# Peptides against a protein of PDB entry 3PBP: the designs that were tried, part 15

Target 1, 203 residues: chain A of PDB entry 3PBP
Amino acid sequence: LNEKDLNLILNKSLVMYESLDSTTDVIVKRNVIKQLQFVSKLHENWNSRFGKVDIQKEYRLAKVQGPFTINPFPGELYDYTATNIATILIDNGQNEIVCVSFDDGSLILLFKDLEMSMSWDVDNYVYNNSLVLIERVKLQREIKSLITLPEQLGKLYVISDNIIQQVNFMSWASTLSKCINESDLNPLAGLKFESKLEDIATI
Target 2, 203 residues: chain A of PDB entry 3PBP as posed
Amino acid sequence: LNEKDLNLILNKSLVMYESLDSTTDVIVKRNVIKQLQFVSKLHENWNSRFGKVDIQKEYRLAKVQGPFTINPFPGELYDYTATNIATILIDNGQNEIVCVSFDDGSLILLFKDLEMSMSWDVDNYVYNNSLVLIERVKLQREIKSLITLPEQLGKLYVISDNIIQQVNFMSWASTLSKSINESDLNPLAGLKFESKLEDIATI

## One batch from the design tools (peptide)

Design b1_p14_1_s4 (made by RFdiffusion4, then SolubleMPNN; from b1_p14_1, 7 letters changed)
Fold by OpenDDE base, seed 2:
Parts: sequence; C-alpha cells; structure tokens
Structure b1_p14_1_s4 (fold): chain B 203 residues (1-203), chain A 14 residues (1-14)
Amino acid sequence: as target 1 above (203 residues)
Amino acid sequence: MSIKEKIGEFLLNR
C-alpha cells in the first residue's frame, strides 16, 4: 500500500458513504461509517511523520455477538485470545465468510453453515451460531484491526503495527459462492482452501 | 438439510 493505494481505499470508502441514504439498512450504514472513519484516520496518520496508526478499540472489534461454536476449533489456539472479528462478503447475494483473529497472529476463516442473521448490535445476542473452520492463516504479527470493503469481495485487510496486509480468498470463495447459489456441492471436490497473502503497505 | 449445512458437513469431513 503506497499512498496511492490508501487514497484508493479512501475514495472507495467515501463513495460508499455518499451512497448511504434513508433507505439503507442500519447495519450497512454503521459498517460504511466505521470503514470511512478508520480509513480517514489511517490517511491522517500516514501523512503524519510518525506512522503510528492509533486505531480506536471501537473500530477493532467487529463483534460477532453471541455464543458461537467453532468446529473444529484449532487446538493450538486454545491458549490464545480472540482479538478481532470481521465478516467478508463473497458475493452480491449476502454470502459471507467470518474471520477471527487471535493474539498469536493467527486468522481463522469460518463458514456459517446455519442461516442465521449476524447481529452487529451489541445487544442482539444471536444464540446458536455455528461456524465451521475453512482455513487458518498465520501472520506472526500482532493484529490490531481487520478491515473489509463491501465492494471488494473475498478480501480482508489486516492491520498490524507496521504493515497492512491483504488476505484474498476469492480463489476458493468464488467456488463456495457458486455451490451455495446453485445448491451443488460438486465444485467443492478437490478445492484448495488456500488464501493469498499480500503486503499492501508499511505504516 | 440445507445446502449450507451440507457444505458445513463437507468442510468438517475433508
């Protein structure tokens, strides 16, 4: 992520914000606002000589609220604490991947195998969230924040102290989306669930 | 079983 890429993300976030109207879903509004505020703060800090992105805790936690079960839960992560949660759209039909970060620098990508509405409201406890492990990505970094852009399907931005990385899982998520939408499991046979990690910016 | 549940089962058994 050079300054140009940050500007691109900022511009996209602004366009999304400007598209918000009275008919826009409250959850969408809240997410777009949070993204814009986050990217704006990144941009402000990038222009500051000292490169410290002080990400407010409120922006760090997209909480999947309520008791959720992860199956299988990676045994190596039992000793670690979940730090961030994000939801990433994989198509225009509202199919999503859930990502959870841990304090060991791991990301887990999760599939919601039950049709449950994700509540982003702190007060809406959705009970019985089932999440199935798709992939574990080891970043070996302290993860400060997870960012998603609604217009960027199957992409997760991971912010650490000195770098922004992109996790791109469209290599498998496009197939997964197709399986859901067509009600056909056959395309999953032999599919590799390996995400592409790319360094976007030093911060 | 929904398609999502079947996908979940597939992912668990792979």
Scores: peptide ipSAE 0.691, ipTM 0.962, DockQ to the pose 0.413
Fold by OpenDDE base, seed 5:
Structure b1_p14_1_s4 (fold): chain B 203 residues (1-203), chain A 14 residues (1-14)
Amino acid sequence: as target 1 above (203 residues)
Amino acid sequence: MSIKEKIGEFLLNR
């Protein structure tokens, strides 16, 4: 099993977990949960052995995408290091939220307010990646990995030492998507940018 | 100013 295969199995296990409802057989539920726990533990063990290298690759990808300007940057995070990055789709129109984790156990949810102009001029590539802070979620855990499923809009899975948690931000992201698609800001008035955190499984 | 830029401004000033 390589990392890609493990990620694929983990993603499948998460999809299976989310497909569980009140009508699902108890044995099926238990088997899906056990599979998720097992695969998650393998993923953690993999990330603990190799995690610095993959973070460096995604961080290299983030560096290749140029300097990100985060506004406002939370003052409490100045002394902390970013550990993971993920992009979460919020609709079928390719609108997305960026998530960054930090070594203090914080997640920041970010909005890309500028479209990357593809400058074909390699020498004049103005990497102006503007990111606006939407929300900070404090988990107070060492974040090992971030997982997103393209079929699960506005959901982020956070793997830490002993737990998988789901961050669900569709409470505000559905409104944000609507604002983008309809070119109307009015629905943002009075909107609370508070994500739901839920424990999915212990590892 | 695009809708995304306006959203960014809103989020920054809230």
Scores: peptide ipSAE 0.681, ipTM 0.964, DockQ to the pose 0.416
Fold by OpenDDE base, seed 3:
Structure b1_p14_1_s4 (fold): chain B 203 residues (1-203), chain A 14 residues (1-14)
Amino acid sequence: as target 1 above (203 residues)
Amino acid sequence: MSIKEKIGEFLLNR
């Protein structure tokens, strides 16, 4: 999603909102208002985060020219191209999930199991960025953009041609965060790594 | 092995 597309969605949502009158069904009013609030919030966060600085930080993380190794890499994705990347906070610390989208409409959720030690030794630029596959979500849609909101832990917004969907992985990410913070793996035993997909707004 | 590395190993081998 570029600024133009977001403005188009905002304009459509505003036109829909302006079409609401006293005769409009309460459910329709509620839905349009919720959509407008959501898109407006996305626009505000877009303007605040996609201000030139923060794209550079996430893009700097993506520009870490080290070989990213995804393990296991889903064999079905070898023929597809990565389209978007996003980083989603799972707690108020520094624990994050990496999401990559593909042109088949797949999302992969990834765990960074290695901290990038900046080896300041000029000669050993072995930036091995290890990413471990947590979950693959198949949307079967053309993914235009991935959006994250700082105040919304473990939530990813996926924008396609006609829909905004939320991927919510707090069902497992809260446990993962706890395991990291407490240095205990036991809570992961029997945990299902299944994200909730929800339709938020039509475009 | 850090806790993150252990989690990575768990996720890989589950």
Scores: peptide ipSAE 0.692, ipTM 0.964, DockQ to the pose 0.411
Fold by OpenDDE base, seed 4:
Structure b1_p14_1_s4 (fold): chain B 203 residues (1-203), chain A 14 residues (1-14)
Amino acid sequence: as target 1 above (203 residues)
Amino acid sequence: MSIKEKIGEFLLNR
């Protein structure tokens, strides 16, 4: 299984899940959910295998010498633990948003304003990853996993115990992408950084 | 300052 195959299975699983309605057999619904959870976990593990940051290690490292500076960091989240990270593509040009979930049920959407300088100096892995807070989304749910589909720009799927929710931020991310690609900040003026939250299905 | 840095600054100052 390669990343593309996994994404395809995940996409199919999400589409299948979205097709579930009140008339769907409970067993079928449960099986689709279990499959989605499994594929989601595989996707998370796959992202971690390819060096997409296991925040728990990096956030544990961040408390001591962590490579990520989040500005501003929401003061309310200081007492909470980051549970998941996802990177969401906003265009085909590798522009991305970072999402971090917390154990309070919050999501933060973050912008990387600095490119990672690969310092190959073994002793000074100062990953000064500057992350700028775009938005905080309060779900008030225990977040089990975050799912992203490369084919679904600006969409994040949040799996909790009883629901899958979609966070759609293309309302602002399309403009952000344009600003990056055109090197023009003007379209950001007056832009609302408010994501749409939608319940996809109950688990 | 790169466009990304400028965007970062914008986001911080909004």
Scores: peptide ipSAE 0.685, ipTM 0.964, DockQ to the pose 0.464

Design b1_p14_2 (made by RFdiffusion4)
Fold by OpenDDE base, seed 1:
Structure b1_p14_2 (fold): chain B 203 residues (1-203), chain A 14 residues (1-14)
Amino acid sequence: as target 1 above (203 residues)
Amino acid sequence: SVIEDAVKNKINAN
């Protein structure tokens, strides 16, 4: 496995399309989540100075799944290539956001809600994997890597050529988390899904 | 991770 192969795996995992069917299949969603976590972890480990790839046993048997469905998928991104993926915790439970970067400098934030008790069947892959688009963030930079810090909920660090930027989406993610955990979607009404961008450091 | 540490260091330096 080399960097090119890893990128190929990432790209295959990030084949995105818009489905006309907006229904959520629990199994599909789970498979997507596991696949995305796997690819994200591999990518993060590869970007380390030591090139260490620590693949958890549960992921070793995973196959590259795709295509993935994003609803709605931004039409403009059909012409661009996905470059990075990350998962970000938004609470101390099971709720996460999946982030995918594109070579146009865009980030898409996708909802990940499914960590339910059903086992991920390694042999039961589905063709159509679906996620819900929450926000598109346009950075207008070449994104080299995505970094998350376990102690910082709802924060994503984007590394570009000359800068580290923080994407903070807790302005809406905290409400989303609450809605999910309390099974009350009313607070989502009128909620603005706008993340905050901050320059953290030059590199 | 090494990357996380590097990021943390840069963040803390500001």
Scores: peptide ipSAE 0.027, ipTM 0.654, DockQ to the pose 0.022; fails the geometry check
Fold by OpenDDE base, seed 3:
Structure b1_p14_2 (fold): chain B 203 residues (1-203), chain A 14 residues (1-14)
Amino acid sequence: as target 1 above (203 residues)
Amino acid sequence: SVIEDAVKNKINAN
């Protein structure tokens, strides 16, 4: 990942965080804080030279968040820079997918679950907070922004050039949600992690 | 944001 671009994302995330005030909606605050935390951790993992951004954790966000590693991280993406991140709800139980876009047009869909990571990668288990790579979606476009709609579970909107595209991953996310909630990974057997892409609008 | 509103409007219009 290009250091300059990671810094740009971090700076953008910081600007968003600094824009928060007492009148800001709690949901918006939560999303911005989560984004900043994620970007800060990514930045820390890639640039050991830069310290963690101190974020005042609100009482409601007190989850043990250690450093994030992405496993497996696509080797090709080491030459590219992350451009945007988004968090998408997949159920009403607060299970979330993290999406990161790159300047090559790739989207990676990630899930943070230690128990799941332990179950899927027993041989190379590192006892650390890891993001599991679920899917890589290759868009042959420059990604400008990522948008989520709270009322639409498992859907991500990608703005690129003059097109808005929907990434719908509910085909597998519903099963994943069930597996997490029931602590049973059996339903994942044979599941294809393939999201549906659809053009929604021209800008 | 203005962008989010624009996106919502376009999605709802289609």
Scores: peptide ipSAE 0.025, ipTM 0.645, DockQ to the pose 0.023
Fold by OpenDDE base, seed 5:
Structure b1_p14_2 (fold): chain B 203 residues (1-203), chain A 14 residues (1-14)
Amino acid sequence: as target 1 above (203 residues)
Amino acid sequence: SVIEDAVKNKINAN
C-alpha cells in the first residue's frame, strides 16, 4: 500500500459517505462511517517510510455490509498505533489484501473493494466499501516487520522479537480472487475467513 | 534490508 492507494481508498470512502441520506439503512451508515474514519486516519498519519499510522479512537468492525461476514468482536473504540503495513498479492491479476499491524499485536487483513464494485452492484448491494475488514489476527506480539514475497501468493511473514510467523490466508483468498475475477460473490457466502498461522523460524 | 534477506533465506531453507 502506498500513498496513491490510500488516496484512492479515501476518495471512494468519501464518495460513499456523501451518498448517505436519511433513508439509508443504519447499519450501512455505520459501516461507511467507520470505514471512512479508519481510512482518514490512515491517510492523515501515513508514513510511507515506516508504514506507520496513528489510528485514534478506531472502531473495530464487527459486521460489514456485503458478502463478507466477520465474527463479531467488541466494537470498542481503540487507540492504536499502526506499526506496519503491507500488501499481499492473492492472484496474478494483481488483486491484493492489505495488512495493517498494530502495537497491540493485531493484524488486520483488509480488502480494497474497488475491484468488486461491479459485482456488488450486480448483486444489489447498497454500498460497496472501499475497505473491507476480513480478518483480525491477534498475535499478541510486538510486530517489527511485515514481509511479503511476490512469488508466494496469499502469504504474509510477520517478524516479531524471536519468531518469524507465516500468515497464510489462501484458504479464503483464493475464493475471493475467484469471486472478483468472475464477478460472482456467491462463493463468499459461508466462507470462513480464518488464516493459518505457522511458525517458520526462530531468530 | 538485512531483515528481509534473512527472512527470505529462512523461508527458502524450509
Scores: peptide ipSAE 0.026, ipTM 0.652, DockQ to the pose 0.020
Fold by OpenDDE base, seed 4:
Structure b1_p14_2 (fold): chain B 203 residues (1-203), chain A 14 residues (1-14)
Amino acid sequence: as target 1 above (203 residues)
Amino acid sequence: SVIEDAVKNKINAN
């Protein structure tokens, strides 16, 4: 996929995300993304061969698009299509992880780069954001839907044809939350970004 | 959504 195709796919994923909860205000959804504050120093822990990808996202039914950049973007995923997007709370202060699924069965866990400024309260504002890749989770199955529960911090539920799986990333997200809230990145030194997978139910 | 509710129910039942 070229950059343009990737942008189209991600926009589709956002539209799908909006359909998951019709009662959730668009402004609330945008505010969720706004609360993602991540310092570029986390990149020092990433030793992988990744490039930067610019992404246009739609947050409104009126097709208002905002630019995003994912850095680093896994080269292998250029050949695949994004299918779903979700946001997962990691603390009570409303810090969140962004998750994007792909048709190869991969999940990428992302955090907002603090270096980019946005004003979310302005109507018709062009939302540009940089997303930092934290982890890639390979499920090797078709992902139909992503579900998050507000009362369950750092947990994502992945729905496939016949199974629900839980992705639990609190092993590292609790430390990340602390770093954000305290404005201290020292605890990230030596942290392993490895989520736990568990089969929850057959459906 | 109906699907989301069904999933929530399954999650709570295990």
Scores: peptide ipSAE 0.024, ipTM 0.638, DockQ to the pose 0.021

Design b1_p14_2_s1 (made by RFdiffusion4, then SolubleMPNN; from b1_p14_2, 6 letters changed)
Fold by OpenDDE base, seed 3:
Structure b1_p14_2_s1 (fold): chain B 203 residues (1-203), chain A 14 residues (1-14)
Amino acid sequence: as target 1 above (203 residues)
Amino acid sequence: SNIIQAVQNKINSL
């Protein structure tokens, strides 16, 4: 995610918001509004070298019971089927990335919506089961399985028919972990959400 | 099971 990509996501989120009408389902409206709010806040933090987003520490680990929504969902993935899911620890504090593979060879990296932590009004606790799209990795291969190793934080192994690849997202996940734990999103300003892809072995 | 073990063995060999 660079400034151009963020502007593209913001524009897509605005177009989605503008497409909302009186016939749109309340759940869809809520998800699109939350997406626009999240992307707008990211954009503000990107443009403002000084935008402190104070995330209030909500101490309630609400057990995220499904269904989950992905926001923004890449429009290109509506034509494709999700094939695998994995959850990967990014720290020892139980912060996790959700990884979903698709049959186009895409891997999406998702995080639990941070907007819940930004609700200033404790009295209006809306259980938000939205997942935020952080990164889309295009592997150009059919993904057969996703493997995680408990001792390897922020690393995902992707198995295809002829290759094992490592996706290492600690370049941004360490900063994300810090932001969550400190309830400060400022370190995400200007952060590139670009994972390192490495070939580990041919099969 | 066998694939995970093969991956683990390969990672451990690097």
Scores: peptide ipSAE 0.022, ipTM 0.646, DockQ to the pose 0.018
Fold by OpenDDE base, seed 1:
Structure b1_p14_2_s1 (fold): chain B 203 residues (1-203), chain A 14 residues (1-14)
Amino acid sequence: as target 1 above (203 residues)
Amino acid sequence: SNIIQAVQNKINSL
């Protein structure tokens, strides 16, 4: 697999995800979103300076997690197509935010449902991997690519035709990380999920 | 690949 093949698989996985509607079988929804997250993580690891990701080890460690549902899914985005996906570390404990871009120039920031992380007691396979919508960021630009840097926690770089923008969500992600790690949701009360958008460079 | 690397290099230079 080269970068081009990975991009092709990502695009196919995105198209399959977008083909999911209210009438789509729950098992199909499950498999498509699993595929999308897996390919996204693979794509991120490929852009990281971390050498040959032994795809075989990740395939073995990829317990088929899913279905993933986005809840709530923004009703406005039903008419739009997802274009890119990225995962971003928010701490050294391997907590991640899932970012999805759409062709309207929207970004959605998602996290894995906390109920799933608590139910990791081996015997209760809770079948529904829900992604919780945290924030929708409207860039009003065509998003060509999403870039993450392993050394930069809670930062997403968005590439459009003429500009590189940074989305920085550490304002809330540090609190979210703490809530996950301590299993205490109280600090989320009154937390504003507002990311900072900054222009980094003109292309 | 080249664009991503150019972007990473530019970001790392800031």
Scores: peptide ipSAE 0.022, ipTM 0.626, DockQ to the pose 0.021
Fold by OpenDDE base, seed 2:
Structure b1_p14_2_s1 (fold): chain B 203 residues (1-203), chain A 14 residues (1-14)
Amino acid sequence: as target 1 above (203 residues)
Amino acid sequence: SNIIQAVQNKINSL
């Protein structure tokens, strides 16, 4: 995440908030308000020098039906703290994956598109969540940093103690990008959302 | 900044 990405998420969250009226479902209102509150707090606590955000413990302990409604949120991660966040381009357009690391060594891969989110969650009652859980990668390491290279689409570098690992999600992200750009979800049917993990270097 | 550049340099050397 850079400041521009955070501003984009904030603007989207504001637009969603402004779309709320007296007829909007109470659950939808609660989720949009929570989302806006989170993005606002992320913006306030943004460390531009390190690309880090300090999330207050109250929002970490909020069931991640917290401010970014990550849906479905892995129930096991409620007991853990988010440590790093990054955005990764999956195409030459504006399609991005959000990556969040946790102190259990989990990495979650999230999609920002609300239209795609609503289309996937037909079976799971997901009101207007800005982030859909695509994959959970369990690294079983303390994740110190997340690095992306603009020239390397769909690749995330995870820095842990003594190791750099590459998470490559282009196996599914290319199909996802196509589905977004064509507004057609059919190519996602039967797609396995499994990223490749590779050890790149020891530190 | 320096860590990111070091990692980028390491990755580019592979």
Scores: peptide ipSAE 0.023, ipTM 0.640, DockQ to the pose 0.020
Fold by OpenDDE base, seed 5:
Structure b1_p14_2_s1 (fold): chain B 203 residues (1-203), chain A 14 residues (1-14)
Amino acid sequence: as target 1 above (203 residues)
Amino acid sequence: SNIIQAVQNKINSL
């Protein structure tokens, strides 16, 4: 994402918010508001600390599909500001996880597939551009940067002041990839969405 | 650039 791209997502989120009326479903309203809050906070942090987040080319495709409602959005993160964003490939078929960091040291792992969203919770409001929350990782550190390596499927490197940590989500992402590619969600039943956090290096 | 290379170098050393 560059600033223009974030501005575009913000503007789309604003337009979507402005399209809400008294007849709009309460769940829709809530999700649109959540999305706008998320993008606004991401925009604020972008302007304040991080002039460029290298969002991989696939995230440019996601911009065409946005604005993305995060569902469910962790209520605790409403008070926090998004700091970084990255996309991580989980397979060679271009399936991706969206990762967003917050200033509380949280990292959320998100999936773009609406069909997947509908299958996890029939009561989960699927808007045409929703991101499904898969996992929240609490790092309890100021996240300075998110790094992805194309050769490292399902791995995210988190850079803080004094440490580089690896978040490895292949434990569930391989199953998720299979479910997407086979259009079979049954293997997700009972799957634990728990990523492995490891210290890679002290800085 | 330098941070990515440092991360890559560290990963390759594991």
Scores: peptide ipSAE 0.025, ipTM 0.655, DockQ to the pose 0.020

Design b1_p14_2_s2 (made by RFdiffusion4, then SolubleMPNN; from b1_p14_2, 8 letters changed)
Fold by OpenDDE base, seed 2:
Structure b1_p14_2_s2 (fold): chain B 203 residues (1-203), chain A 14 residues (1-14)
Amino acid sequence: as target 1 above (203 residues)
Amino acid sequence: SLLIEAVGNKIKSR
């Protein structure tokens, strides 16, 4: 990510915000507003000379929506605490992946059985959201925040101490999206669920 | 697999 990329993201987020009207669903409005707030804060705190973004803790605290049942839950993560959550779109048809970070530096990528209405309302405990484990990515770093860009399908930006990394899971998410959209499970057989990790910037 | 079952459930819910 460079300043130009950040400006592009900000402009896209502004355009999305400007598209909101009185008929827009409240959940959509909240999502767009939160995204705009996040990107605006990212832009405000962007130091192009140092590639540093200081994100305030309030935006780093992904409000863990309700108790998620993760199946299978990685046994190694029982000793660790979830720190962040993000939802990443994988297509234009509202298919999404959930990502949860842990204090061991792990990311888990999860599939939702049911469309979770992302209620950004902390008080809306959606009970019985079954999440299926797809992949565990081990970064071995303190994960401070998770960032998604609506225009970048199947990409997650991970902010740690002194580094921004991109997790790209479109290698398998494109197939998953196709399976859902075409109602065909066959392409999932033998699919390798391995995301690509790339260093984007040093902070 | 659990994932295949979950994707199947998602497809059925559409």
Scores: peptide ipSAE 0.483, ipTM 0.934, DockQ to the pose 0.345
Fold by OpenDDE base, seed 5:
Structure b1_p14_2_s2 (fold): chain B 203 residues (1-203), chain A 14 residues (1-14)
Amino acid sequence: as target 1 above (203 residues)
Amino acid sequence: SLLIEAVGNKIKSR
């Protein structure tokens, strides 16, 4: 969601709101109002807290059985569907973490062991795309969007129906980056892969 | 660990 996309959603929500009349179902009216309130608050909070940040929204709906293997794959997620994917920079050297959200409200943070073509086209399937599970974060929310800010290393913004949350994994990602860049695996031993979750805005 | 191995592979691929 760049500001333009947010404005588009806001405008769409306003148009929907303006289309409401006395014959509109109360449930529909309530939902449209809630959506408008959500988007408006998102817009206000976005402008106030994040500034004019060019949000690269990679909305890619991926199936759990994407063109990648996750190892180990959390057994609990076999029954769930991947909903969103984001790539998060952890340093200026283009080391990245992949995040996948699921419809159970889980986020998985993944390490690319090989250069992945982020091609979700089945026709461009690269057989050797393995991802290693680093962490599972259970939000227990419907995840609508994943947002990353290029200037904010190791941070992921998770948008749900009523809240924007920040996942900050720099506690371990800085060490991971260092290990990669310095070709030293020793600091990974005993590293705790626990991200910080913070509520940024209630919508 | 799988992660250490994966990071090792990443390092080797550079």
Scores: peptide ipSAE 0.482, ipTM 0.934, DockQ to the pose 0.289
Fold by OpenDDE base, seed 3:
Structure b1_p14_2_s2 (fold): chain B 203 residues (1-203), chain A 14 residues (1-14)
Amino acid sequence: as target 1 above (203 residues)
Amino acid sequence: SLLIEAVGNKIKSR
């Protein structure tokens, strides 16, 4: 965590708080408020000089998020297990794609529509856990790892047994980014979600 | 489209 990352988390938590209204479930309200309080306290206690934060014990009781849902989930992947996960930035405005690999050699590219909150003092709390399937890329290889480079937007590096491949999805992700940033959905109509696969190196 | 709806939700969440 650096100061920039902390500010990003704070802004996300504020946006979640601002999304609350009179119709929001009481448990959801409580959870989002607790998260905002935690992140605000984290920000307050941030020591930029040492790159560290003092965290009060009360906020260490957060539970793990999940389970998550993928819609639509590819039927053929029900028999396979997820092996790796990566998050890829598509712009400098904090828009990102989630990628999950499977042991059949498939990659799925996913869109997260809402920010997820941690679970606070509630058993089995699940909120904003939906991911939308954008594209499935079939590599038909054993995927060992997924690598992203912060300076390379919309690119994912896939490491297999003896090859590094690049998945480049900027052909559609640039349009997606523009739609989000400009609040205009029109360019999504008829957009083709096909990534480019390229061999980068043999290893 | 689920994606269009999701992008719409993302826009609204900003």
Scores: peptide ipSAE 0.502, ipTM 0.937, DockQ to the pose 0.783
Fold by OpenDDE base, seed 4:
Structure b1_p14_2_s2 (fold): chain B 203 residues (1-203), chain A 14 residues (1-14)
Amino acid sequence: as target 1 above (203 residues)
Amino acid sequence: SLLIEAVGNKIKSR
């Protein structure tokens, strides 16, 4: 986490706060407010020189995010277990794709449509937890790890026992990025969501 | 499509 990243998180938290209205659920309001308070305190106490933040004890009790939903979830994957997760940047504007691997050798590429907050309540908080399925890539091999390189947009490296493969989804992710950034949905019509798979190295 | 709707939601959240 650097100052730029912290500013981005703060801005996202502010946008979430500004989206609250009289119809918003009380639990949602409370959670978004706590999220904004936490991020604001992080920003206030950020030491850019050392990359450190003093976190007050009251915010240390936040729960992890989740559970998440995937829509549509591939029916064939109900009997399999998720093994790895990665987040891949598709542009310099912080648009990202989430990838999850399964023990059948499948990769699912997912779009996060809404910003999520931490759970700050004693009870479980579930809000904005939807992920949309973009593509399923079947590798038919045991996936050991998922690697991303920050300088390589729209590329995922899949490590198996004997091979490193690259999944390149910039064929559609460039259009997706453009749609988001320009607020224009039209280019998504008829877009093919087919990633390119390439063998990089044998190991 | 679900993706178009999701992208719409993302746009609205900015």
Scores: peptide ipSAE 0.499, ipTM 0.937, DockQ to the pose 0.832

